# Peptides against a protein of PDB entry 5B16, part 33

Target 1, 136 residues: chain A of PDB entry 5B16
Amino acid sequence: TPSRINHNERLEFLGDAVVEFLTSVHLYYLFPSLEEGGLATYRTAIVQNQHLAMLAKKLELDRFMLYAHGPDLCRESDLRHAMANCFEALIGAVYLEGSLEEAKQLFGRLLFNDPDLREVWLNYPLHPLQLQEPNT
Target 2, 136 residues: chain A of PDB entry 5B16 as posed
Amino acid sequence: TPSRINHNERLEFLGDAVVEFLTSVHLYYLFPSLEEGGLATYRTAIVQNQHLAMLAKKLELDRFMLYAHGPDLCRESDLRHAMANCFQALIGAVYLEGSLEEAKQLFGRLLFNDPDLREVWLNYPLHPLQLQEPNT

## One batch from the design tools (peptide; aimed at target 1 H51)

Design b2_p24_1_s4 (made by RFdiffusion4, then SolubleMPNN; from b2_p24_1, 13 letters changed)
Fold by OpenDDE base, seed 4:
Structure b2_p24_1_s4 (fold): chain B 136 residues (1-136), chain A 24 residues (1-24)
Amino acid sequence: as target 1 above (136 residues)
Amino acid sequence: LEELAEALRAQVEALRRERRAQFA
């Protein structure tokens, strides 16, 4: 059994891929005429640590991190980095223990406060992986 | 992110126009 720290790092690894995948797929379908460079720019803006840390703050992960690691996170930059990692681990856990749809919903709800933007984001697209079921 | 939000708002408006055209 891996240590809790090792497990969180593994979840972060998975979550990073899930966040990037969801972002890429949604951008691809929402902007069919946008060139790769523009898509990549938007993706970078969404998945960069600074932005993920802001999403983490919406979940009050800053309070969680301060309770768990307060003395080690006195610098704002250190806290942001840790929050981004924690957010990725959370998304990874939601995907692993739940589904890609649950990860999509959580991420989309945090990504936009504006209900119109949220609706547009979440309406695209159906994920092929959602149509597959693993054997029990 | 602001540019993305503006682009998405434009998409919302485009989708609304398309929907209105379909039901007009």
Scores: peptide ipSAE 0.285, ipTM 0.782, DockQ to the pose 0.027
OpenDDE base, seeds 1, 2, 3, 5: peptide ipSAE 0.266, 0.263, 0.281, 0.273; ipTM 0.783, 0.778, 0.783, 0.793

Design b2_p24_2_s1 (made by RFdiffusion4, then SolubleMPNN; its pose is not in this set)
Fold by OpenDDE base, seed 4:
Structure b2_p24_2_s1 (fold): chain B 136 residues (1-136), chain A 24 residues (1-24)
Amino acid sequence: as target 1 above (136 residues)
Amino acid sequence: SNEEILKKLEEEIRKLYEERKAKE
């Protein structure tokens, strides 16, 4: 596997964790009375490939995928999966080269088109790790 | 479905927004 692909897969790995973490933290604080099962249900819905692919489309990653990997993407499901992976890699890169805050802002901006919903999502109390902006 | 769950999420967040607005 080429080094660039390996790097992208590593970024995807990191991004997956970041997306999962951010989603978990925000849900946790937004819904303090919601049981674990409910939190998990929302998280699963948010981080599913179908949803992440939709977020990726907002960044026109579909066009990028077709340009870069068109011959390897012959089915819609393959494209969706690739878009989701690419989105995770992007979030991972933003976290790695920027900060968790930047990743949070980008993710939140894409999650909700409605600025009011976005504001609610982003402005609830944050986990200390998000405030620390750890080096990566 | 996943879409329905996400819609429900938005509804719940909307409620939070309205509640916050009402308290301001």
Scores: peptide ipSAE 0.672, ipTM 0.944, DockQ to the pose 0.879
OpenDDE base, seeds 1, 2, 3, 5: peptide ipSAE 0.672, 0.669, 0.672, 0.671; ipTM 0.943, 0.942, 0.942, 0.943

Design b2_p24_2_s2 (made by RFdiffusion4, then SolubleMPNN; its pose is not in this set)
Fold by OpenDDE base, seed 3:
Structure b2_p24_2_s2 (fold): chain B 136 residues (1-136), chain A 24 residues (1-24)
Amino acid sequence: as target 1 above (136 residues)
Amino acid sequence: STEEILAELKERIAKLYEERKAKK
C-alpha cells in the first residue's frame, strides 16, 4: 500500500488542478471582457501558496500542521508552504470523494468572507457571448 | 503585490454585485 506521504502528494496533485480549474472557470465567466493576461494575473494571485495558506488557516490547518509536523516547520515559509499543500490535498480529497460542486462550494466559501461577494463568485451570470461557446 | 491584486479582484467583484443588485 502507498505511504501516507505518497497519498497526500497525489491528492495535492489533484487538488492543485481542481483549484486552478475552478479559479479559471469563475474568472472566465465573471470577466468576459478581461484579456488573458488579466485573467492569469488574478488566477496566479488566488492560487499562490501564500493565499492558499491563508485559506487553510480559516480551516485551522495551521494548528493541524503544527501538531503533526511541528518540528519540521520552524520557518514561517515552511509552514505556509505546507499549509498550501495541505489545502490542495483537502480540495483534492473533497473532489475525489465528493464532487466538483462540493469542492467549488468549499473553495468559494473560503475565498470570500463577504457573503455577497461569495454569491457573485459562485453564481456568475452567463454572458450572451459566452453562450455561443461550445463548452459553456 | 498579491494582496493588492486580490484586493482589486474583490473590488471588481463588489462592483459586479452592485450591478446585479441594481438590475433586480
Scores: peptide ipSAE 0.659, ipTM 0.938, DockQ to the pose 0.933
OpenDDE base, seeds 1, 2, 4, 5: peptide ipSAE 0.655, 0.655, 0.657, 0.651; ipTM 0.938, 0.938, 0.938, 0.937

Design b2_p24_2_s3 (made by RFdiffusion4, then SolubleMPNN; its pose is not in this set)
Fold by OpenDDE base, seed 4:
Structure b2_p24_2_s3 (fold): chain B 136 residues (1-136), chain A 24 residues (1-24)
Amino acid sequence: as target 1 above (136 residues)
Amino acid sequence: STEEILEELRERLRELYEKRKEEE
């Protein structure tokens, strides 16, 4: 339905911002000495459609997309793009209906299969020089 | 490549993890 489509697109819009924000914040705190270019490079790698699609696959969104939109997704590239969008919508929904913390936890769990890396990502130390920035 | 960048990120996170363990 048009209403559902519009809602999903709005959620995607929100989720895109949340994913980028969370990624930026974590990178910022994790690497206080890394220049902006380096931070941006990592962020781009994390939030680009191809990577988000991989994260979406962990949630079996590929199966969902084929079920819901199979006729429109004949190419793998189209599926990846759709999966990435759907993933963003999911994160947006989690943020909207839950909290930023819940979105953070979900995103972090999907980003890293290694629990040690996940722990570092989710529980980053606050650098003294970063105290002037708003705590998020 | 994206995969190489992500791998580098994982390596850096691993270093942070090990450093944290050493400090404990």
Scores: peptide ipSAE 0.668, ipTM 0.939, DockQ to the pose 0.911
OpenDDE base, seeds 1, 2, 3, 5: peptide ipSAE 0.667, 0.667, 0.667, 0.663; ipTM 0.938, 0.938, 0.938, 0.937

Design b2_p24_2_s4 (made by RFdiffusion4, then SolubleMPNN; its pose is not in this set)
Fold by OpenDDE base, seed 2:
Structure b2_p24_2_s4 (fold): chain B 136 residues (1-136), chain A 24 residues (1-24)
Amino acid sequence: as target 1 above (136 residues)
Amino acid sequence: SVEEILEELKELIKKLYEERKKKE
């Protein structure tokens, strides 16, 4: 059996893909007229360590990280990176043990505190123009 | 910054919400 560290790294790997996938899909459908550069910009902002760490704080992962790894995470950048990784591992675990839908719901719930914005994010309409696009 | 870009995103989504609300 793999070590706990190895398992977490594998979950992180999976979670990274899930986070990026969910982000990409939602952005793609929400903004059918937004060019690739814009989509990429927003995706980058959503999935980068700094933001994921902020989402992780909502789950109080910072307390966990400081408790478990405090001495090793004396730098803010290190803590941020670790929290982002932990968040990805969590999403990976949710996907693995639950479903993509559960991961989507959790991610969306954390992305937006405003329930109205959250609803739009989670329940994006299929834009009529998207049906006419070649790569939709 | 990340915060600025995310704020822009939220504003875009907010517009979508308002548009959807008007159509309902």
Scores: peptide ipSAE 0.611, ipTM 0.925, DockQ to the pose 0.914
OpenDDE base, seeds 1, 3, 4, 5: peptide ipSAE 0.604, 0.611, 0.608, 0.601; ipTM 0.924, 0.925, 0.925, 0.923

Design b2_p24_3_s1 (made by RFdiffusion4, then SolubleMPNN; its pose is not in this set)
Fold by OpenDDE base, seed 4:
Structure b2_p24_3_s1 (fold): chain B 136 residues (1-136), chain A 24 residues (1-24)
Amino acid sequence: as target 1 above (136 residues)
Amino acid sequence: SMAERERILRELEEKLRELYLERK
């Protein structure tokens, strides 16, 4: 049986993929005329560890990390990195135990505090030429 | 950089706001 640490790392691996996938899909549908470079730029900004760490703070994962791993997180940058990893593991767990939709909802809820922006992000319009593409 | 990331995210929010307004 894998250790708890190994399990968390596996969840992080899964969560990383889920976060990137969701981000990619939403950007793809939201901006049908945006070139690949532009899409990639937004994706990078969204999924960077520093940004994910900010999302993690909304869940108070910083307090959790300091409690669990305080001695190893003396620097703020180390804490942010750990928080980002933990956030990915959380998303991975939500996907694993629940669904991609649940992961989508959680991620979107955290991405935007503004409910109007959140609505647009989560309820993106399907472009007629994109109907055959994954819409989750 | 952090400043660049924040700028990009602000641009994204502005684009989303535009989309929101277009829906209304």
Scores: peptide ipSAE 0.684, ipTM 0.951, DockQ to the pose 0.905
OpenDDE base, seeds 1, 2, 3, 5: peptide ipSAE 0.682, 0.683, 0.682, 0.675; ipTM 0.951, 0.952, 0.951, 0.950

Design b2_p24_3_s2 (made by RFdiffusion4, then SolubleMPNN; its pose is not in this set)
Fold by OpenDDE base, seed 2:
Structure b2_p24_3_s2 (fold): chain B 136 residues (1-136), chain A 24 residues (1-24)
Amino acid sequence: as target 1 above (136 residues)
Amino acid sequence: MEEEREKILEELKELVKKLYLERK
């Protein structure tokens, strides 16, 4: 229905911002010596549709999308884009109904299969110089 | 583009791995 579509699009809008924000914050704190260009490069790689679609597969969103929207997703690129959007909507919903922390945990679990790397990603230390920055 | 993305993501994982080893 139009209302459901609108709701999903709004969640996608929110989720897009949350994913980008979480990615930005974690990269910023993990790599205090990395210049903006490097940070942006990693962020782009993490948040682009192709990668988000890969993360979405871990949640079996591909199965859901093919079942619900198969006729409209016959092209692989369309499926990836739809999966990425659905993933964003999911993150948006988790943030909206839960918290940023819950969204962070979910995103981190999907981003890193290795639990050790995941822990580093999720539990970054505050760098002394970053503590002195105005936009921490 | 896919190969470049995978390369970048792998580089990221390696950087995080280095941080892990430094913490350990």
Scores: peptide ipSAE 0.615, ipTM 0.935, DockQ to the pose 0.932
OpenDDE base, seeds 1, 3, 4, 5: peptide ipSAE 0.592, 0.613, 0.593, 0.597; ipTM 0.929, 0.934, 0.929, 0.930

Design b2_p24_3_s3 (made by RFdiffusion4, then SolubleMPNN; its pose is not in this set)
Fold by OpenDDE base, seed 3:
Structure b2_p24_3_s3 (fold): chain B 136 residues (1-136), chain A 24 residues (1-24)
Amino acid sequence: as target 1 above (136 residues)
Amino acid sequence: DEEKRQQILEELRRRVAELLEQRK
């Protein structure tokens, strides 16, 4: 039986990939005229530990982490890193036990506080040229 | 680094808002 720590690390590994994938797909469809460098810049900003830690704070994971691991998280940077990892593990668990759609919905809800902007992020129609790409 | 990240995210939100207005 693997340790809890080992299990969490595996979930983080999976969640990291899911977050990266979802971010990439949404940026790709939202901005069809944006070059790769611009897409990568937005993706990096979204998936960096500092940002993921902020998203985790919306779920009050900071309170959870301090309660469970307070003595080991005396530095703010350590807490942020742990929160980011915990967020990745959460997304990984949602994908594993649920679906990619559920992970997408959770991630989108946290990315945008404005429900109208959230709707655009989650459900922006495919560009006509993108729709025809498979036929080229 | 953090400042640059915040600027990038603000730009992203602005661009998404522009898309929202185009849909209306």
Scores: peptide ipSAE 0.667, ipTM 0.947, DockQ to the pose 0.932
OpenDDE base, seeds 1, 2, 4, 5: peptide ipSAE 0.661, 0.665, 0.656, 0.659; ipTM 0.947, 0.948, 0.946, 0.946

Design b2_p24_3_s4 (made by RFdiffusion4, then SolubleMPNN; its pose is not in this set)
Fold by OpenDDE base, seed 2:
Structure b2_p24_3_s4 (fold): chain B 136 residues (1-136), chain A 24 residues (1-24)
Amino acid sequence: as target 1 above (136 residues)
Amino acid sequence: SAAEQAEILAELEELIKKKYEERK
């Protein structure tokens, strides 16, 4: 595997964990009375390829993917999968080069178009995210 | 499915909206 591909796969691996972590933490603190099944259901919906691809589209990653890999992404499902992976790699890169807070802010901005909902989401939880932020 | 996912996400937004309404 070429170094570039390997690097992207590693970033994807990291980003996947970051996205899942941020989602989990915010859901956990935002809904203290929601049972595990509900938390898991919402997390799954948020982190599934279909949703992440929609978020990626807001960043015009679809244009990038089609430009770089058009022939291999003729099917919508393939494009969605690739966009989701690219989105994860992006979040991974933001975390790696920046911080968990920066990843959180970017992710939150994309999750909700409504500023009020975005603010509610991003406010949960401030301290736990800071305390649990790993060294980068 | 995509439709089911959309419904779940819409439900989530409604829950978050309730949280917002509780704050103001």
Scores: peptide ipSAE 0.628, ipTM 0.939, DockQ to the pose 0.843
OpenDDE base, seeds 1, 3, 4, 5: peptide ipSAE 0.620, 0.621, 0.625, 0.618; ipTM 0.937, 0.937, 0.938, 0.936

Design b2_p24_4_s1 (made by RFdiffusion4, then SolubleMPNN; its pose is not in this set)
Fold by OpenDDE base, seed 3:
Structure b2_p24_4_s1 (fold): chain B 136 residues (1-136), chain A 24 residues (1-24)
Amino acid sequence: as target 1 above (136 residues)
Amino acid sequence: SEEERRREILRELEELVRELLEQR
C-alpha cells in the first residue's frame, strides 16, 4: 500500500505528460501554419507552473492547499508550485480513472472562460479524439 | 517580466482561437 504522497507524485508524473500531450496536439491541429517556434512558445506558456496554478485556482485548489498544507506554503512561489503539481496530479487521475477524452474536456474547460472559444479549442477542426470517440 | 510575457503570449493565443471562431 503506497503512501498518499507517493501516489500523488506518481499521478503528477502522469499528469505532466498528459497536459503536455494535449496541449501539443491541440496547437498542432488548430494552427497548421504556425511554425515550430510558435507552437513551442504557446505550449510553454500553457504548461508553465504559473499558468497551471491559475487553472488550479479556478478549481479552488488554492483553498484546498492552504487548508491542508498552510503552514508549509508561506511563500507565494511555494503555493504556486504546489498548486501546479496538484493540478497535474488531478489531470493524471482523470486520465487514469477515466479517459484521455475526459482529461481533454476538463483541461479545455479551464483554458478558456469564453464558452465559444472553448468549443473551438476542443472541437474545431475535428480532433482525432472526436474521430475515435464520436459518442463521447 | 516573465509573468507579463506569459500573459501576453496567452492573450495572443486567445486571439488566434477567436480568429478561428470568426471563420466559421
Scores: peptide ipSAE 0.615, ipTM 0.935, DockQ to the pose 0.900
OpenDDE base, seeds 1, 2, 4, 5: peptide ipSAE 0.587, 0.148, 0.320, 0.126; ipTM 0.932, 0.733, 0.818, 0.724

Design b2_p24_4_s2 (made by RFdiffusion4, then SolubleMPNN; its pose is not in this set)
Fold by OpenDDE base, seed 5:
Parts: C-alpha cells; structure tokens; sequence
Structure b2_p24_4_s2 (fold): chain B 136 residues (1-136), chain A 24 residues (1-24)
C-alpha cells in the first residue's frame, strides 16, 4: 500500500494536469481571437504557484499546513510552495473521487470572488446541461 | 445589452489575469 505521502504526490501530479487543462480550455473558449502566445501567458498567470497558494488560502489550507507541518515550513516561500502543491492535490482528489465538473466548479469558485466573473468563467466550455438550458 | 455586459465582464477578466501576470 502506498504511503500517504506517495498518494498526495500522485494526486498533485493529477491535479496539476487538471488545473492546467481547465485553465487552457476556458481561456480557449473565452478568448477565441487570442493567439497562442497570449493564451499561454494567461495560463501561466493563473496556474503559477503563487496564485494557487492564494487559492489554497481561501480554503484555509495555510492553517492546516502550519498545524500539521509547522516545523518544516519556517520560510514563507516554503509555505507558499507547499500550499500550491496541496491545492493541486486537492483538485486532483476532487477529480479522482468526484468528476471533472466538480473540479471545474471548485476551481472556478475560488478563482473569482466576483459573481459576474465567476459566472462567465464557469460557462466556458458549456456543459451539456447548459446547452439545454442556456443562460438568459 | 447582454452582449455589452458580457464584453465588460471579459474586459474585467483580462484585467484580473494581467494583475496575476504582474505578480509572477
């Protein structure tokens, strides 16, 4: 049986791919006239470790990390890196145990506090159910 | 009206992404 650490690393691997995929797809649909370089730049901005760490903080993972791993996280940069990895692992777990849709919803919810931005982001790509019941 | 609203939202989205990029 794999260790918990090994499991988390595997989840992180999966989550990294999911986050990058979701980001890529949404950017692709949201900005149909944006060239590849621009899309890549936007993706980098969204999926960078510092940003993912910020998203993790919204889930209070910082408190969790300090409680569980405080002695190993003496530097702010170390905490930030760990937070980003933890966020990826969480998204990986949500995808694995739930669905891509659930991962999309969680990620989108955290990306934007503004409800209008959140709504527009989450509508791309359109889920099959959204095609049947389009937003007015 | 909806198209204009959507355009404004996308512009704001671009702005937010740009802010993230500047923080890299």
Amino acid sequence: as target 1 above (136 residues)
Amino acid sequence: AEEERRRRILEELRRRIAELYEQR
Scores: peptide ipSAE 0.503, ipTM 0.900, DockQ to the pose 0.050
OpenDDE base, seeds 1, 2, 3, 4: peptide ipSAE 0.479, 0.478, 0.500, 0.479; ipTM 0.894, 0.895, 0.898, 0.891

Design b2_p24_4_s4 (made by RFdiffusion4, then SolubleMPNN; its pose is not in this set)
Fold by OpenDDE base, seed 5:
Structure b2_p24_4_s4 (fold): chain B 136 residues (1-136), chain A 24 residues (1-24)
Amino acid sequence: as target 1 above (136 residues)
Amino acid sequence: SEEERRRKILEELRKLVKKIYEER
């Protein structure tokens, strides 16, 4: 069995992919008229360390990080990076032990504080133009 | 409407982009 450190790094690896995938899929379906550049820009904003660290803060991972790794996290950028990695590992763990749906739900709940926006993000209803595409 | 909510999501994402890049 891999060490705990290796396991965490592996979870981070998995979580990184899950976050990237979920973000991509939801953006794609929610905004069918958005060009690739826009999709990429928003995806980058959502998945970059600074934002993921913000999401991690909602889960109070900052307290954990300061407790466990405080001496090594003297810079804000280091803390953000560590929190983002920890968040990815968490998402990876949720996906691994649960499902993609559970990971989606957790991620979506953190992305938007507005419940109405959250609902639309999580359900990503198809645009009328997308409904017509299968018949093309 | 859902379309309006989608527009609001985009607005939130635009704000996020601005926030993150201006803080750098």
Scores: peptide ipSAE 0.584, ipTM 0.920, DockQ to the pose 0.072
OpenDDE base, seeds 1, 2, 3, 4: peptide ipSAE 0.573, 0.578, 0.557, 0.576; ipTM 0.915, 0.918, 0.912, 0.917; seed 4 fails the geometry check

Design b2_p24_5 (made by RFdiffusion4)
Pose (drawn by RFdiffusion4):
Structure b2_p24_5 (pose): chain A 136 residues (1-136), chain P 24 residues (1-24)
Amino acid sequence: as target 2 above (136 residues)
Amino acid sequence: SEEEEERLERVKEWLDELVEESEE
């Protein structure tokens, strides 16, 4: 009778929705002209596990992760996938303890390497229907 | 305003490159 609640699968389950939300909102507001197609395309291109793993390496998560040796089969696939999942667990935990804005800042800073692109991603404009009318 | 539009274009171009790499 093993304990499954001691894993990061909980915070991965949360992080999945967290990353999905951040990507959806940012890709929504930064492109008020783009339809659902491009939005889903960019979103599915970002939430990809390989991309999340390479993005996880920027945090050196492979050095701080509790990845144990498997029975015999242990390729790069298991390691990188573990990084991908553990990253979602991380941003899920940051979303939990810290505010949502801290998840926005984390995922936003981790996405674009150029600091000049981060200022746009993090500071998304209001909706066009809100832009025209300042008050109401 | 022009600099902000240029930065937004770069974000879009980077996202297009990312989509191409994702399709490969």

Design b2_p24_5_s1 (made by RFdiffusion4, then SolubleMPNN; from b2_p24_5, 11 letters changed)
Fold by OpenDDE base, seed 3:
Structure b2_p24_5_s1 (fold): chain B 136 residues (1-136), chain A 24 residues (1-24)
Amino acid sequence: as target 1 above (136 residues)
Amino acid sequence: SARREELLKKVKELLDELVKEALA
């Protein structure tokens, strides 16, 4: 495997974990009464390839992917998967070269177009019962 | 606050839509 491809795959691996972690934390705090199954369902929906590809499109990664790998992306599903992977690699890079906070801010800005919803996602007040949790 | 609860409701609605898309 070429070194550049290997590097991107490693960043993707890291970014996947970061996206899942951020998603999990925010869902946990935003929905204190939601059961584990519901939290997991929302997490799966947020991190699915189709959704991440949509977020990637906001960064015009579709144009990038078609330019760089057009011949290999003849199917819509292939493009979606590639965009999702690229998005994860980007988040991984932001975390690696910057911070978790920077990754959080970027991810949050892309998740919601509505500034008010974005604010709720990014800046959640702690629920009174959450203050009683050992690791909150 | 009431505003927060309303916004959370909207967030949940958007997430529900994502779930539906995942199942489609």
Scores: peptide ipSAE 0.658, ipTM 0.942, DockQ to the pose 0.887
OpenDDE base, seeds 1, 2, 4, 5: peptide ipSAE 0.658, 0.656, 0.656, 0.655; ipTM 0.943, 0.942, 0.942, 0.942

Design b2_p24_5_s2 (made by RFdiffusion4, then SolubleMPNN; from b2_p24_5, 12 letters changed)
Fold by OpenDDE base, seed 4:
Structure b2_p24_5_s2 (fold): chain B 136 residues (1-136), chain A 24 residues (1-24)
Amino acid sequence: as target 1 above (136 residues)
Amino acid sequence: SARREELLQRVLEELERLVEEARA
């Protein structure tokens, strides 16, 4: 069996893909008029370490990180990176042990503080030009 | 609907904020 560290790295790997996928799908469906470059730009911004770290902070993962790894995370950038990785691992775990839907719901709740924005992000009708695309 | 369009625009505004933060 893999070590705890290896397991977290594997979960991070999975979570990274899940976050990337969910972000891509929602951007694609919500903004059918956006060009690929715009979609990619927004995706990058959403999944960047500093943003994921901010989402992680909403889950109080910063307190966990400082407790467990404080001496090794003296730089803010190091902490952000670690928090982002931990967040990815968490999403990976939610997907693995739960479902993609559960991961989507968690991610969406964290993305926006405004419930109305959460609603529109999470719940969207299929666009007529997107009928053959997966709605996840 | 007008309401949905408004909300979508607000989503874009939030995303644009993230883009600007990434550039900084």
Scores: peptide ipSAE 0.676, ipTM 0.947, DockQ to the pose 0.923
OpenDDE base, seeds 1, 2, 3, 5: peptide ipSAE 0.672, 0.671, 0.676, 0.668; ipTM 0.947, 0.946, 0.947, 0.946

Design b2_p24_5_s3 (made by RFdiffusion4, then SolubleMPNN; from b2_p24_5, 14 letters changed)
Fold by OpenDDE base, seed 3:
Structure b2_p24_5_s3 (fold): chain B 136 residues (1-136), chain A 24 residues (1-24)
Amino acid sequence: as target 1 above (136 residues)
Amino acid sequence: SERRQALLQKVKEYLEQLVKEAQA
């Protein structure tokens, strides 16, 4: 229905911003010597549709999408785009109904299957120069 | 630490792979 479509699109809009923000923050702290261009390159790579679709697949959203929208998904690129949008909507919902911390934890768990890499992403020591920054 | 640097390198490798995919 149009109302459900609008709701999902609004959640996607919110989720897109949350994913972008979380990605930016973690990259900023992980790579304190990386210039803006490099940070932006990594961010773009992380939030690209094919990557978000891969993360969505870990939640078996592909099965959901095929069930709910199969007839409209005749191309792999269409499925990937739909999965990425659905993933963003999910993150948006987690943030909206839960918290930014919950969204952060979910996103991190999906980014890295390796617990050690996940820990590096989620829990990083502040760089000495970052400690000198008032709002970092 | 050595361990952290090794882990960070693996993170970089993952990101670089994503970058290549984005450029394709």
Scores: peptide ipSAE 0.661, ipTM 0.942, DockQ to the pose 0.808
OpenDDE base, seeds 1, 2, 4, 5: peptide ipSAE 0.660, 0.660, 0.659, 0.659; ipTM 0.943, 0.942, 0.942, 0.942

Design b2_p24_5_s4 (made by RFdiffusion4, then SolubleMPNN; from b2_p24_5, 10 letters changed)
Fold by OpenDDE base, seed 3:
Parts: sequence; structure tokens; C-alpha cells
Structure b2_p24_5_s4 (fold): chain B 136 residues (1-136), chain A 24 residues (1-24)
Amino acid sequence: as target 1 above (136 residues)
Amino acid sequence: KEEREELLKKVKELLDKLVKEAQE
């Protein structure tokens, strides 16, 4: 229904911002010597539809999408785009109904399969120069 | 510190792969 679509689009809008924010913050702290262009490049790669769709598969959203919208998702690119949007909507919902921390934890768990890499991503040691910066 | 550097290298390698995939 139109109302359901509008609701999902709003959640996607919110989730997109949350994913981008979390990605930006973590990249900023993990790579203190990396220039803005490099940070932006990594961010783009992380939040691209193809990658988010892969993360969505870990939550079996592909099964959900095929069940709910199978006839409309005949092309792989269409499914990927839809899965990415659904993933963003999910993150938006987690943030909305839960917290930024919960969204952070969920995103981090999906982003890295390796627990050690996941830990570095989620709980990075702050660089001394970063400690000197306000609100960081 | 050394452990962190090694882990960061691995993270960077994964991100580089994602970048490459995005360009394809």
C-alpha cells in the first residue's frame, strides 16, 4: 500500500544517514593520517548498494524480498538495490526504536566476519591527536 | 600497537577490495 511504501522510504532515509554517519566516524578514527579523499572513497565503497546488499544477505533479507516482491525483482540489480534499501530501512528502524549504539553494533557485526577486525572497528583506540580535538 | 597496525592493514585490505568492486 502507498502508506507502507512511504513508511519504508522514510526509514530508508533515516537509515541511510545513520549508516553514512557511523561509517564516517569509524573511518575517521581508524585512519587518522588518511586524507579526506581516501576516507570518502572508503565510505562510498562501504555504503554502496552492492555492499549493503551483501550485508543484507547475512540477515536473510534476500529471502524476505523474494517472498514479498519476487515478481517485481527479476533482475539481479533490482534485487540488490531493493535489498540495500531494505537494509537501510532496517538500520533506520533499529536507530529509531533502539539507539545509535545498537545500530552501531549491528552494523559492525555484519561489516566484518573476523571478530578481531570487528573489535578494531567497533572499539578503536583513540589517537592522541584525536583526543586533543573537541567533541571527538 | 603492532597488533593494531596489523589489524588495520587487514581492514584496509578488505576496504581496498570493496573499492575495487565499486569501480567494476
Scores: peptide ipSAE 0.650, ipTM 0.936, DockQ to the pose 0.836
OpenDDE base, seeds 1, 2, 4, 5: peptide ipSAE 0.647, 0.648, 0.649, 0.645; ipTM 0.936, 0.935, 0.936, 0.935

Design b2_p24_6 (made by RFdiffusion4)
Pose (drawn by RFdiffusion4):
Structure b2_p24_6 (pose): chain A 136 residues (1-136), chain P 24 residues (1-24)
Amino acid sequence: as target 2 above (136 residues)
Amino acid sequence: EEEEERLERVQEWLDELVEEKEEE
């Protein structure tokens, strides 16, 4: 009778929705002209596990992760995939303890390497229907 | 103008990321 609740699969399950939300909102507001197709395309291109793993390496998650040796089979696939999942677990935990804005800042800073692109991603404009009318 | 240039760069970077995904 093993304990499954001691894993990061909980915070991964939360992080999945967290990353999905951040990508959806940012890709929504930063492109008020783009339809659902491009939005889903960019989103599915960002939430990809390989991309989330390479993005996770920027945090050196491979050095701080509790990845144990398997029975015999242990390729790069298990390691990188573990990084990908553990990253979602990390941003889920940051979303939980810290505010949502801290998840926005974390994922935003981790996405674009150029600091000049982060200022746009983090500071998304209001909706066009809100832009025309300042008050109501 | 600087904001529009940055948005173009964000879009170009996203297109490149989509192309890398399709190649894989």

